# Ledger of designs, part 18: peptides against a protein of PDB entry 5JNO

Target 1, 112 residues: chain A of PDB entry 5JNO
Amino acid sequence: MVAKFQPPPEYQLTAAELKQIVDQSLSGGDLACRLLVQLFPELFSDVDFSRGCSACGFAAKRKLESLHLQLIRNYVEVYYPSVKDTAVWQAECLPQLNDFFSRFWAQREMED

## One batch from the design tools (peptide; aimed at target 1 R103)

Design b1_p17_6 (made by RFdiffusion4)
Pose (drawn by RFdiffusion4):
Structure b1_p17_6 (pose): chain A 97 residues (1-46, 62-112), chain P 17 residues (1-17)
Amino acid sequence: MVAKFQPPPEYQLTAAELKQIVDQSLSGGDLACRLLVQLFPELFSDRKLESLHLQLIRNYVEVYYPSVKDTAVWQAECLPQLNDFFSRFWAQREMED
Amino acid sequence: SLDESHQTLIDQLLEQL
């Protein structure tokens, strides 16, 4: 309806790059976590799993798991997995020392 | 298997820090 949305260049993936990540993904949730790692490594260095970041991930995930267009599927599969992956990463870091 | 995959990704991130 309104406009063409494109992510910033630093978060743009080629179709080839997206296909490769998908090929390694075990599920929609795993794809979502792998995309979080590829797209936003700055989120893992010295939370900001904020709405724009999550929506970008969802947009990529929907290319191969179109049922994720249903917000209930996003909330049931991908979103808990992303938050738990992120929480687990940071707790593991906290506990290193 | 999913849990092991997520742990591997976390381990790889931790090694890059």

Design b1_p17_6_s1 (made by RFdiffusion4, then SolubleMPNN; from b1_p17_6, 9 letters changed)
Fold by OpenDDE base, seed 4:
Structure b1_p17_6_s1 (fold): chain B 112 residues (1-112), chain A 17 residues (1-17)
Amino acid sequence: as target 1 above (112 residues)
Amino acid sequence: SEEAAFERLIQELLEQL
């Protein structure tokens, strides 16, 4: 049996919080991007963590990891059950997430 | 502020979806 994915406490959304984001969303892909911003603001931080600790090698990674994507997908599924199909998730949400995230950092790099 | 700049950029990107 596959255990149900449980988000870490810091990434738990109440039904009301999720509904608020959904109400602002126009599509599953839009919802996914809004969830990305709301759940993981640290991914948009320009702070160089490696400067704080050279020994541990800790650095802010500008990367969408599997955990991030899984969490977003879990919430998107609540209102868009079709994304349970991996093909739908890869067609409707992942491209928008990747493009959104890439465009963000591309813009930030141009401003620096 | 950085927060304001972040919000502006995010909103701009969201509008482009």
Scores: peptide ipSAE 0.548, ipTM 0.918, DockQ to the pose 0.115
OpenDDE base, seeds 1, 2, 3, 5: peptide ipSAE 0.546, 0.546, 0.546, 0.547; ipTM 0.916, 0.917, 0.917, 0.917

Design b1_p17_6_s2 (made by RFdiffusion4, then SolubleMPNN; from b1_p17_6, 9 letters changed)
Fold by OpenDDE base, seed 5:
Structure b1_p17_6_s2 (fold): chain B 112 residues (1-112), chain A 17 residues (1-17)
Amino acid sequence: as target 1 above (112 residues)
Amino acid sequence: SMEEAFERLIQELLESL
């Protein structure tokens, strides 16, 4: 038997987990931000993931990538099907995601 | 594709809610 596709464990939500996040959300944009935190906590870590590995030249980047956004959008559309429309996604969710992420790191810079 | 497989997973989640 071939196992069905499943995302990495950190990106997989059960129906109950998703419902819990939705119940805490006030809008599609708010839901998107909550999913960002829940699915990708590594994007909010101040740990240098390249520490101890100077030979590989890896530098951790603090940015939202297309895969992050696509995974979030897939979950948001479960309860807000209007975000299947790219115009709605770009107006309601993307600005809030970018603002939330930027504000987080702006605040962290003030603490350093 | 990964996207199609993920959409199927989402559909299954929807049906379970």
Scores: peptide ipSAE 0.094, ipTM 0.694, DockQ to the pose 0.025
OpenDDE base, seeds 1, 2, 3, 4: peptide ipSAE 0.091, 0.093, 0.088, 0.083; ipTM 0.692, 0.695, 0.690, 0.680

Design b1_p17_6_s3 (made by RFdiffusion4, then SolubleMPNN; from b1_p17_6, 9 letters changed)
Fold by OpenDDE base, seed 1:
Structure b1_p17_6_s3 (fold): chain B 112 residues (1-112), chain A 17 residues (1-17)
Amino acid sequence: as target 1 above (112 residues)
Amino acid sequence: SEEEAFQQLIDELREME
């Protein structure tokens, strides 16, 4: 039996925090994108939040990982139970997450 | 536990609806 995924303490939202995000969301996909920004601000910053090596200049890669996506999905399911279906998650949320994230950094690259 | 904390969050959200 596969263990149920639980959010790490650093990514545990309160009921009030999640409700606030939901109230601002227009859809499951929109909610997913808003959760992405709120839970993982380090993915949208030039500041390296990783414990990288100061001597070698290591910086964490800015990419959406499986753990990020799983955590977002768990919160989205609270108000949009349909995303429990993998097909719905892949059709309604994943494309919007990827598009939002990619467009953000594409815009940043053009401004540089 | 972490699992209990997550479940409590879900329960609180349901109560707020």
Scores: peptide ipSAE 0.119, ipTM 0.720, DockQ to the pose 0.025
OpenDDE base, seeds 2, 3, 4, 5: peptide ipSAE 0.113, 0.109, 0.111, 0.092; ipTM 0.705, 0.706, 0.714, 0.678

Design b1_p17_6_s4 (made by RFdiffusion4, then SolubleMPNN; from b1_p17_6, 8 letters changed)
Fold by OpenDDE base, seed 5:
Structure b1_p17_6_s4 (fold): chain B 112 residues (1-112), chain A 17 residues (1-17)
Amino acid sequence: as target 1 above (112 residues)
Amino acid sequence: SEEQAFQELIQQLLEQE
């Protein structure tokens, strides 16, 4: 079951920010990746997520959560209506998001 | 719905610039 989507106000882009991202984007998948970076810079930070497990002290995993994906999809659907089709979202956007995110951290691991 | 309202907001932003 998919969790209920509630847009957080802190993840609202300005008109100027949105226009810039859209103008830079080459496709729906590309737009999705750019939105990922713009909306959630904390997912790309080297800072330990101290708000992980308070009991065991382990940092939270760096992963794309349903809220992140749903928020990105809502932005992309406005400019690329074809993404409203789940098959298109899963074929064109999700793989690019996951690949981009995983490659980012894979590269960081090599540098450490 | 909240999702529909959010998308309407986004659409308005796209039309401003």
Scores: peptide ipSAE 0.570, ipTM 0.915, DockQ to the pose 0.028
OpenDDE base, seeds 1, 2, 3, 4: peptide ipSAE 0.561, 0.561, 0.559, 0.560; ipTM 0.913, 0.912, 0.911, 0.912

Design b1_p17_7 (made by RFdiffusion4)
Pose (drawn by RFdiffusion4):
Structure b1_p17_7 (pose): chain A 97 residues (1-46, 62-112), chain P 17 residues (1-17)
Amino acid sequence: MVAKFQPPPEYQLTAAELKQIVDQSLSGGDLACRLLVQLFPELFSDRKLESLHLQLIRNYVEVYYPSVKDTAVWQAECLPQLNDFFSRFWAQREMED
Amino acid sequence: SVEEKALETLEEMNEEA
């Protein structure tokens, strides 16, 4: 309807880059976590799993798991897995010391 | 690296699945 949306260049993946991540993914949720690592490594250094970030991941995930266009599927599969992956990463870091 | 640590966290979660 309204406009062409493109992510910033630093978050743009080629189709080849996206296909490769998908090939290694076990599920839609795993794909979502791998995309979080590839696209946003700054989120893991010294939360900001904020809406624009999550939507970008969802957009990529939908290319290969189109049922994720249903918000209930996104919320049932991918979103809990992303938040739990992120929580676990940071707790693991907290506990190192 | 932080990337490697994040991916190791994901591997651990996948093994527990």

Design b1_p17_7_s1 (made by RFdiffusion4, then SolubleMPNN; from b1_p17_7, 9 letters changed)
Fold by OpenDDE base, seed 1:
Structure b1_p17_7_s1 (fold): chain B 112 residues (1-112), chain A 17 residues (1-17)
Amino acid sequence: as target 1 above (112 residues)
Amino acid sequence: SAVDRALAVLDEMLAEA
Protein backbone atom coordinates (compact mmCIF):
# COMPACT_ATOMS: atom_id res chain seq x y z
CA MET B 1 0.00 0.00 0.00
CA VAL B 2 1.18 3.48 -0.87
CA ALA B 3 0.69 6.23 1.65
CA LYS B 4 -2.01 8.74 0.85
CA PHE B 5 -0.76 12.00 -0.57
CA GLN B 6 -0.57 14.63 2.11
CA PRO B 7 -0.12 18.28 1.31
CA PRO B 8 2.72 20.21 2.88
CA PRO B 9 1.74 22.02 6.07
CA GLU B 10 1.59 25.37 4.32
CA TYR B 11 -1.03 23.99 1.93
CA GLN B 12 -3.21 22.21 4.43
CA LEU B 13 -6.68 23.69 4.53
CA THR B 14 -9.01 23.14 7.43
CA ALA B 15 -12.49 21.88 6.77
CA ALA B 16 -13.83 25.34 7.49
CA GLU B 17 -11.41 27.02 5.10
CA LEU B 18 -12.24 24.58 2.35
CA LYS B 19 -15.94 25.01 2.99
CA GLN B 20 -15.61 28.75 2.57
CA ILE B 21 -14.01 28.31 -0.82
CA VAL B 22 -16.62 25.75 -1.83
CA ASP B 23 -19.40 28.13 -0.88
CA GLN B 24 -17.92 30.66 -3.28
CA SER B 25 -17.66 28.13 -6.10
CA LEU B 26 -20.22 27.38 -8.78
CA SER B 27 -18.70 24.12 -10.00
CA GLY B 28 -15.82 21.75 -9.59
CA GLY B 29 -13.87 23.64 -12.20
CA ASP B 30 -14.55 26.92 -10.48
CA LEU B 31 -13.52 25.42 -7.17
CA ALA B 32 -10.30 24.20 -8.72
CA CYS B 33 -9.46 27.67 -9.96
CA ARG B 34 -10.24 29.28 -6.63
CA LEU B 35 -8.08 26.72 -4.89
CA LEU B 36 -5.28 27.54 -7.28
CA VAL B 37 -5.42 31.20 -6.31
CA GLN B 38 -5.80 30.48 -2.61
CA LEU B 39 -3.10 27.86 -2.29
CA PHE B 40 -0.56 29.22 -4.74
CA PRO B 41 -0.80 32.99 -4.89
CA GLU B 42 2.88 33.11 -5.81
CA LEU B 43 1.98 31.77 -9.26
CA PHE B 44 0.13 35.01 -9.93
CA SER B 45 2.64 37.39 -8.42
CA ASP B 46 4.39 40.03 -10.47
CA VAL B 47 7.34 39.82 -8.14
CA ASP B 48 10.36 38.18 -9.66
CA PHE B 49 12.04 36.47 -6.77
CA SER B 50 15.07 35.64 -8.86
CA ARG B 51 15.92 39.29 -9.25
CA GLY B 52 15.83 39.86 -5.54
CA CYS B 53 18.06 36.94 -4.70
CA SER B 54 21.24 36.70 -6.74
CA ALA B 55 22.71 34.24 -4.30
CA CYS B 56 20.17 31.48 -4.73
CA GLY B 57 19.63 31.96 -8.44
CA PHE B 58 16.16 30.48 -8.15
CA ALA B 59 13.68 31.69 -10.71
CA ALA B 60 9.99 31.21 -10.14
CA LYS B 61 8.22 29.69 -13.10
CA ARG B 62 4.72 30.38 -14.28
CA LYS B 63 3.72 26.76 -14.66
CA LEU B 64 1.11 24.51 -13.18
CA GLU B 65 3.16 21.59 -11.98
CA SER B 66 1.93 18.09 -11.24
CA LEU B 67 2.19 18.70 -7.54
CA HIS B 68 -0.03 21.77 -7.79
CA LEU B 69 -2.63 19.92 -9.78
CA GLN B 70 -2.60 16.88 -7.55
CA LEU B 71 -3.05 18.97 -4.46
CA ILE B 72 -5.93 20.89 -5.98
CA ARG B 73 -7.56 17.70 -7.19
CA ASN B 74 -7.38 16.20 -3.72
CA TYR B 75 -9.37 19.08 -2.28
CA VAL B 76 -11.84 19.18 -5.16
CA GLU B 77 -12.54 15.49 -4.62
CA VAL B 78 -13.82 16.22 -1.14
CA TYR B 79 -16.91 17.94 -2.52
CA TYR B 80 -16.86 16.61 -6.06
CA PRO B 81 -15.94 12.95 -5.72
CA SER B 82 -16.59 12.37 -9.40
CA VAL B 83 -13.25 13.97 -10.21
CA LYS B 84 -11.61 10.88 -8.80
CA ASP B 85 -12.29 9.63 -12.29
CA THR B 86 -9.44 10.89 -14.43
CA ALA B 87 -11.73 11.44 -17.38
CA VAL B 88 -13.94 13.71 -15.32
CA TRP B 89 -10.97 15.57 -13.92
CA GLN B 90 -9.61 16.12 -17.42
CA ALA B 91 -12.97 17.26 -18.74
CA GLU B 92 -14.33 19.37 -15.90
CA CYS B 93 -11.33 20.80 -14.09
CA LEU B 94 -8.09 20.70 -16.05
CA PRO B 95 -9.35 22.72 -19.02
CA GLN B 96 -10.72 25.37 -16.68
CA LEU B 97 -7.49 25.54 -14.72
CA ASN B 98 -5.37 25.85 -17.82
CA ASP B 99 -7.69 28.36 -19.42
CA PHE B 100 -7.84 30.45 -16.28
CA PHE B 101 -4.11 30.44 -15.73
CA SER B 102 -3.38 31.21 -19.37
CA ARG B 103 -5.91 34.02 -19.47
CA PHE B 104 -4.44 35.60 -16.40
CA TRP B 105 -0.94 35.83 -17.77
CA ALA B 106 -2.05 36.69 -21.28
CA GLN B 107 -3.97 39.62 -19.87
CA ARG B 108 -1.05 40.70 -17.73
CA GLU B 109 1.34 40.57 -20.66
CA MET B 110 -0.93 42.70 -22.78
CA GLU B 111 -1.22 45.29 -20.06
CA ASP B 112 2.55 45.59 -19.75
CA SER A 1 -3.25 42.71 -5.58
CA ALA A 2 -2.33 39.79 -7.77
CA VAL A 3 -4.98 37.69 -6.08
CA ASP A 4 -7.63 40.28 -6.77
CA ARG A 5 -6.63 40.43 -10.39
CA ALA A 6 -6.71 36.67 -10.64
CA LEU A 7 -10.19 36.51 -9.18
CA ALA A 8 -11.32 39.20 -11.58
CA VAL A 9 -10.11 37.11 -14.49
CA LEU A 10 -11.92 34.13 -13.06
CA ASP A 11 -15.14 36.09 -12.77
CA GLU A 12 -14.84 37.17 -16.37
CA MET A 13 -14.27 33.62 -17.46
CA LEU A 14 -17.29 32.43 -15.53
CA ALA A 15 -19.44 35.14 -17.05
CA GLU A 16 -18.63 33.84 -20.50
CA ALA A 17 -19.65 30.30 -19.65
Scores: peptide ipSAE 0.704, ipTM 0.952, DockQ to the pose 0.871
OpenDDE base, seeds 2, 3, 4, 5: peptide ipSAE 0.703, 0.698, 0.703, 0.704; ipTM 0.951, 0.951, 0.951, 0.951; seed 5 fails the geometry check

Design b1_p17_7_s2 (made by RFdiffusion4, then SolubleMPNN; from b1_p17_7, 9 letters changed)
Fold by OpenDDE base, seed 2:
Structure b1_p17_7_s2 (fold): chain B 112 residues (1-112), chain A 17 residues (1-17)
Amino acid sequence: as target 1 above (112 residues)
Amino acid sequence: SEVDRALEVLAQMQAEA
């Protein structure tokens, strides 16, 4: 038996919140990208994690982790059930997410 | 804001589609 995936409380969207995002979306891939922005705005900030420990010099690389993708996919499935098929997810949503995220940071790098 | 910048990137992608 597979337990239902339960998002952490901070990433739990109400039906109304999700609908608002969906209403702004043009496609499943677009919805995925909008969910990325709404659920994880911290991934788009340039916060230096080494601030707490200057000696560490550690800066976390900005990347989309499995949890991010799983959460996004769960919500996309509500309105685009076809993404339950991994092939559809990998063709329609995942490439757009990666492209979107990469473009964002590529632009930021040019400004630094 | 960075969120606004992200949405601008998204809008650019939409324009290409």
Scores: peptide ipSAE 0.709, ipTM 0.954, DockQ to the pose 0.832
OpenDDE base, seeds 1, 3, 4, 5: peptide ipSAE 0.708, 0.708, 0.708, 0.708; ipTM 0.953, 0.953, 0.953, 0.953

Design b1_p17_7_s3 (made by RFdiffusion4, then SolubleMPNN; from b1_p17_7, 7 letters changed)
Fold by OpenDDE base, seed 5:
Structure b1_p17_7_s3 (fold): chain B 112 residues (1-112), chain A 17 residues (1-17)
Amino acid sequence: as target 1 above (112 residues)
Amino acid sequence: SEVERALAVLEEMQAEA
């Protein structure tokens, strides 16, 4: 029997909170991105991105870690159970998450 | 806010997809 994943208290969304995010989402991938923002605002904190190396591409101090992705996936599964399949998660959500996160910081770098 | 900025980026992605 597989133990049910329990998010840390600081990342525990109520049903109402999750529903609100879902209602704003157009797809599982979109939901994943919205959850990223809502659950982990610290990953988007106003930081001088110019301190990184724009030439080598290793400018970001922040990255999507396993815990971030697992938490997001668990919530996405509530409304998009197909992402329980790793192949679906990797095809539908991960690329969008990575693209979104990269775009955000690329934009921030440009503004600095 | 940074949240608003992030959501704006997301909306831009949605517009092109």
Scores: peptide ipSAE 0.714, ipTM 0.953, DockQ to the pose 0.870
OpenDDE base, seeds 1, 2, 3, 4: peptide ipSAE 0.712, 0.713, 0.713, 0.712; ipTM 0.953, 0.953, 0.953, 0.953

Design b1_p17_7_s4 (made by RFdiffusion4, then SolubleMPNN; from b1_p17_7, 9 letters changed)
Fold by OpenDDE base, seed 2:
Structure b1_p17_7_s4 (fold): chain B 112 residues (1-112), chain A 17 residues (1-17)
Amino acid sequence: as target 1 above (112 residues)
Amino acid sequence: SDVDRALAVLDEMQAEA
């Protein structure tokens, strides 16, 4: 028996919050990317506030971790049940997420 | 903001789709 995945409290979206994001989304892949921004805004910042040490100047390399992807997929499935199929997830959402994240940081690199 | 820039990138991607 596999227990239902429960997101940490800080990443628990209400139905209303999720619907708001869905209403802004054009597709499952788009929804995934918007969820990435909304759930993990820290991934788009050079400052890591979670470490409590900004004075050291250390910034960890930003990457999408399994927990990020799992949380996003769980929410996407609510409105796009087809992503329960791994093949669909890998074809429609993962490439969008990776492309989006890479494009963002590539752009930031040019601005820095 | 970083979030705004992120959303701008996303909008550009959607324009290509």
Scores: peptide ipSAE 0.716, ipTM 0.955, DockQ to the pose 0.846
OpenDDE base, seeds 1, 3, 4, 5: peptide ipSAE 0.715, 0.714, 0.716, 0.716; ipTM 0.955, 0.954, 0.954, 0.954

Design b1_p17_8 (made by RFdiffusion4)
Pose (drawn by RFdiffusion4):
Structure b1_p17_8 (pose): chain A 97 residues (1-46, 62-112), chain P 17 residues (1-17)
Amino acid sequence: MVAKFQPPPEYQLTAAELKQIVDQSLSGGDLACRLLVQLFPELFSDRKLESLHLQLIRNYVEVYYPSVKDTAVWQAECLPQLNDFFSRFWAQREMED
Amino acid sequence: FEEAREKALETLSEMNE
């Protein structure tokens, strides 16, 4: 309806790059976690799993798991897995020392 | 951020075990 949305260049993936991540993904939630690592490594260095970031991941995930267009599917499968992956990463880091 | 990426992927690998 309104406009063409494109992510910033640093978060743009080629179709080939997206296909490769998907090929390694076990599920929509795993794809979502792999995309979080590839797209936003700055989120893992010295939370900001904020809405624009999550929507970008969702947009990529929907190319191959179109049922994720249903917000209930996103909330049931991908979103908990992303938050638990992120929480686990940071707790693991907190515990190193 | 390559080291951070590797740590995040290690965490994801452990979650999939």

Design b1_p17_8_s1 (made by RFdiffusion4, then SolubleMPNN; from b1_p17_8, 7 letters changed)
Fold by OpenDDE base, seed 5:
Structure b1_p17_8_s1 (fold): chain B 112 residues (1-112), chain A 17 residues (1-17)
Amino acid sequence: as target 1 above (112 residues)
Amino acid sequence: FQEARERALAVLDEMLK
């Protein structure tokens, strides 16, 4: 398994699992998004999701937290070492992650 | 979470087009 950066046991990917995701990815940003789905599927489930309310100012319960992003970045760095540079991470991966995550829930809200 | 993953990946695929 991938243990170079010692992620928590519940977020460990085997080398084969990571390679499979990488093989399906077109870029570092794409890889980041696919890792988000693989590592944190609960962020995409209808379970324990409360929709944000603009009227009452209640923020959406589902959000990308620093821990999520750090774990994803660690795995992305294995195949895209350039994201070790914070500027590269912020330019190539973070915008795609945020866009992907927001699009997902925006689409789900439209279906409701 | 298989269904959730499939829905998420579908959104990702559309985004990448």
Scores: peptide ipSAE 0.734, ipTM 0.962, DockQ to the pose 0.889
OpenDDE base, seeds 1, 2, 3, 4: peptide ipSAE 0.731, 0.727, 0.732, 0.732; ipTM 0.961, 0.961, 0.961, 0.962

Design b1_p17_8_s2 (made by RFdiffusion4, then SolubleMPNN; from b1_p17_8, 9 letters changed)
Fold by OpenDDE base, seed 2:
Structure b1_p17_8_s2 (fold): chain B 112 residues (1-112), chain A 17 residues (1-17)
Amino acid sequence: as target 1 above (112 residues)
Amino acid sequence: FEEAKQRALQVLEQMQQ
């Protein structure tokens, strides 16, 4: 039996916190993106150490890992049970997450 | 990370248009 996924304490949202994010969301995909920002703000941070070093591989660390996606999906499922279906998750939420994340960093690169 | 969060949310808002 596979153990039930439990978020680390720093990523544990209360029902009220989740509800607040849901109330701001237009869809399951939008909710996923908002959760990404709220749970993992470090993924959007421009660390000073990366300044001036394109070759140090810091940019390679700016990626959405399976654990990030799994955690987000768990919360999205609370209000959008349809994403329990992998096909729905991959069609509705995952593309929006990837597009959002890539667009963010693409725009950040243009600011340099 | 508040500044980064705000920029991220701004990008998200742009995607919604």
Scores: peptide ipSAE 0.724, ipTM 0.959, DockQ to the pose 0.910
OpenDDE base, seeds 1, 3, 4, 5: peptide ipSAE 0.722, 0.722, 0.723, 0.723; ipTM 0.958, 0.958, 0.959, 0.958

Design b1_p17_8_s3 (made by RFdiffusion4, then SolubleMPNN; from b1_p17_8, 6 letters changed)
Fold by OpenDDE base, seed 2:
Structure b1_p17_8_s3 (fold): chain B 112 residues (1-112), chain A 17 residues (1-17)
Amino acid sequence: as target 1 above (112 residues)
Amino acid sequence: FEEARARALEVLDEMLQ
């Protein structure tokens, strides 16, 4: 059998922390977006990069990776078990995550 | 990262309206 996915320690939420985010969420897609912000705030931060690696660092900071999405989905499933169905996850959560993330950086780029 | 989170949540709230 395949072992249950375990998040890295820095991305492990307690039941109380997760419940607090759920209580603020209006839907599974909303919850997914809020989890993105909570778990990976570095993706929304304009951290100054060292001169020698600013370009690669910038690109890395503005990309949603498989690990990000997997962790978010695992937590969303706790309160929205329907997202265990990949079709539901792809219809209800992924589009909202992508839209949210894109909108955030689009607004930031207009301010630059 | 509090400032970054705040800005992100503002964008999210606007998106949900």
Scores: peptide ipSAE 0.734, ipTM 0.961, DockQ to the pose 0.851
OpenDDE base, seeds 1, 3, 4, 5: peptide ipSAE 0.733, 0.733, 0.733, 0.734; ipTM 0.961, 0.961, 0.961, 0.961

Design b1_p17_8_s4 (made by RFdiffusion4, then SolubleMPNN; from b1_p17_8, 8 letters changed)
Fold by OpenDDE base, seed 5:
Structure b1_p17_8_s4 (fold): chain B 112 residues (1-112), chain A 17 residues (1-17)
Amino acid sequence: as target 1 above (112 residues)
Amino acid sequence: FQEAQQRALQVLDEMLE
């Protein structure tokens, strides 16, 4: 595999790792969600970085940042080149990512 | 992180059903 992008070393997936995720994916949107889980497990952790620090007013943000989305999109493009089109990315992947991420945390809150 | 990842994937699978 020849990548047209170079993610930071900490988010570099091998060809085998990426293929394994792709093989489990049913669509570009599904792939995006699975990449979210694999690349950024900290977003799903119960760890509260603001825990113990009430004075600073810092609160953990449970939202997908532009950097997360950019890295995911880069990998999705490898197998779904159509997402290079921003309109396609916004129609096929972003809604899936947001829905998935929201559902995850909604479920977690319900279980507590 | 592995436990959280497993829970996340379960949510994803349910969403895609």
Scores: peptide ipSAE 0.709, ipTM 0.954, DockQ to the pose 0.897
OpenDDE base, seeds 1, 2, 3, 4: peptide ipSAE 0.707, 0.708, 0.708, 0.708; ipTM 0.954, 0.954, 0.954, 0.954

## One batch from the design tools (peptide; aimed at target 1 D30)

Design b1_p18_1 (made by RFdiffusion4)
Pose (drawn by RFdiffusion4):
Structure b1_p18_1 (pose): chain A 97 residues (1-46, 62-112), chain P 18 residues (1-18)
Amino acid sequence: MVAKFQPPPEYQLTAAELKQIVDQSLSGGDLACRLLVQLFPELFSDRKLESLHLQLIRNYVEVYYPSVKDTAVWQAECLPQLNDFFSRFWAQREMED
Amino acid sequence: TLEEKIQKTLEEFSEEKA
């Protein structure tokens, strides 16, 4: 309806780059976690899993798992897995010391 | 390195979700 949305260049993936991540992905949730690592490594250095970031990941995930267009599927599969992956990463870091 | 820790976390976490 309204406009063409494109992510900033630093978060733009080629179709080839997206296909490669998908090929390694075990599931939609795993794809979502791999995309979080590829797109937003700054989120892992010294939370901000904020809405724009999650929507960008969801947009990529939907190219190959179109059922993720259903918000219930996103919330049932991908979103808990992303938050638990992120929580686990940070707890692991907290515990190193 | 930080990247290796991220990947290790992803590997172990993905195995549990398999």

Design b1_p18_1_s1 (made by RFdiffusion4, then SolubleMPNN; from b1_p18_1, 9 letters changed)
Fold by OpenDDE base, seed 5:
Structure b1_p18_1_s1 (fold): chain B 112 residues (1-112), chain A 18 residues (1-18)
Amino acid sequence: as target 1 above (112 residues)
Amino acid sequence: SLEQRVQETLAQFSAEQA
């Protein structure tokens, strides 16, 4: 696989791994969500680093940071080059990511 | 498990994609 980007080693997917995810994906937005799960499982853990520490002002890690989004976008671009356009990324992928991520935590809160 | 819950949410979300 020839890529124009080089993710950090800890977030490197093989061509086979990426293809497997793509094969299960129904759209670019769906692919983005699946990549979110595969690349950053820690974002779905019940561990809250800010829990018990209100004085430090550390925000809960229940948000998608720019680095997360950039890495996901880089992989999505491999099979959906149109997301290289920021407008397309913001219209097709970002809303899906936010929706999926919010749904997960909303469901978790309801179960507690 | 956590993995199961993640996959369930993903499945629900993906089912809405067309």
Scores: peptide ipSAE 0.523, ipTM 0.917, DockQ to the pose 0.855
OpenDDE base, seeds 1, 2, 3, 4: peptide ipSAE 0.518, 0.518, 0.518, 0.519; ipTM 0.916, 0.917, 0.917, 0.916

Design b1_p18_1_s2 (made by RFdiffusion4, then SolubleMPNN; from b1_p18_1, 9 letters changed)
Fold by OpenDDE base, seed 2:
Structure b1_p18_1_s2 (fold): chain B 112 residues (1-112), chain A 18 residues (1-18)
Amino acid sequence: as target 1 above (112 residues)
Amino acid sequence: SLMERVEETLRRFSEEQA
């Protein structure tokens, strides 16, 4: 049988940590957004390290990559098995993630 | 702080979706 997907150690949540996030969540889409914040806080930072230091110039891109989405979906499936259906994932979770992420950056751009 | 801003955005977003 196919091996279970194993997140990298830096993105591994304990059952207790995941449950805490789930307890705060209103839906699968809401859970997805909360997982985005908890797993990838660097995606919300506008710090450009390459601007001040050419030697260490690593900066997170302001975009959600396939790996981000896959990791989030894996955790959402634990409590919302319906998102195993791609149609459900695309209808309920992906739009929420994109809208939330875009909303955050839209607010930041308007403030600058 | 940054995370406070993120959490505020999340709160508002979640409430609107509920």
Scores: peptide ipSAE 0.618, ipTM 0.937, DockQ to the pose 0.918
OpenDDE base, seeds 1, 3, 4, 5: peptide ipSAE 0.616, 0.616, 0.616, 0.618; ipTM 0.937, 0.936, 0.936, 0.937

Design b1_p18_1_s3 (made by RFdiffusion4, then SolubleMPNN; from b1_p18_1, 8 letters changed)
Fold by OpenDDE base, seed 5:
Structure b1_p18_1_s3 (fold): chain B 112 residues (1-112), chain A 18 residues (1-18)
Amino acid sequence: as target 1 above (112 residues)
Amino acid sequence: SLEEQVQQVLAEFSAEQA
């Protein structure tokens, strides 16, 4: 038997917290984005973001890692069981997450 | 603030999810 996924304690949401996020969500993709904000605020922080360097050719790219996506998916599955299907997850949630995340950083770059 | 910026983008994004 496959063990039930248990998030690390630092990323654990109570049932009430998750329900509150769900109540604010308009879709599975929207829920995924809201979970991204709640679970991983550090991904939106400038602390770990370095500006691209023209001298060294290094361009910092913010990408959502597999672990972030897996954790979000597990919470989304609670209220949207259909995302257990990888095809549904890739069609309904991943594009939304990438779009939202890209919009955020694009906005921040325009302000700089 | 950072929080305000995140929420602003989220609100705009969420509005498209109707």
Scores: peptide ipSAE 0.480, ipTM 0.907, DockQ to the pose 0.893
OpenDDE base, seeds 1, 2, 3, 4: peptide ipSAE 0.477, 0.474, 0.476, 0.476; ipTM 0.906, 0.906, 0.906, 0.906

Design b1_p18_1_s4 (made by RFdiffusion4, then SolubleMPNN; from b1_p18_1, 8 letters changed)
Fold by OpenDDE base, seed 5:
Structure b1_p18_1_s4 (fold): chain B 112 residues (1-112), chain A 18 residues (1-18)
Amino acid sequence: as target 1 above (112 residues)
Amino acid sequence: SLEDKVQETLAQFSAEQA
């Protein structure tokens, strides 16, 4: 049976691809971070970062938007149904995503 | 490469998971 959720074609993962990511994941939050990397590599672009202002410390405006979070959540729900509960999503996955994403950019800032 | 940096960050992050 086809799942109710159907992401845009550019963000579709096959069952095998998703399973591979899941098999590498240690938790729902970890899975969310791995999905972030796989689905949205453009959010980690060095080109976008290089356009920031080093003088004022303004990093590229990179943030996780609603669409990114919704798509990730939908995939996480496949193997962690509890995240269908918004409170669980906000407690277990969102903090992990934000931590991971901010760590990446903080490291990039240190290199420049 | 950029991909390498992303994966390095991910590996560090994942290593801290339970």
Scores: peptide ipSAE 0.579, ipTM 0.929, DockQ to the pose 0.832
OpenDDE base, seeds 1, 2, 3, 4: peptide ipSAE 0.577, 0.573, 0.575, 0.576; ipTM 0.929, 0.929, 0.929, 0.929

Design b1_p18_2 (made by RFdiffusion4)
Pose (drawn by RFdiffusion4):
Structure b1_p18_2 (pose): chain A 97 residues (1-46, 62-112), chain P 18 residues (1-18)
Amino acid sequence: MVAKFQPPPEYQLTAAELKQIVDQSLSGGDLACRLLVQLFPELFSDRKLESLHLQLIRNYVEVYYPSVKDTAVWQAECLPQLNDFFSRFWAQREMED
Amino acid sequence: SALDESHQELIDELLAQL
């Protein structure tokens, strides 16, 4: 309806790059976690799993898991997995020392 | 599970880059 949305260049993936990540993904939730790692490594260095970031990941995930267009599917599969992956990463870091 | 192992492998790779 309104406009063409494109992510910033640094977060743009080619179709080939997206297909490769998907090929390694075990599920929609795993794809979502892999995309978090590829797209936003700055989130893992010295939370900001904020709405624009999550929506970008969801947009990519929907190319191959179109049922994720249903917000209930996003909330039931991908979103808990992303938050638990992120929480686990940070707790593991906290515990290193 | 396989999904849990996959997530752990990703976390381990991230921690190794820090």

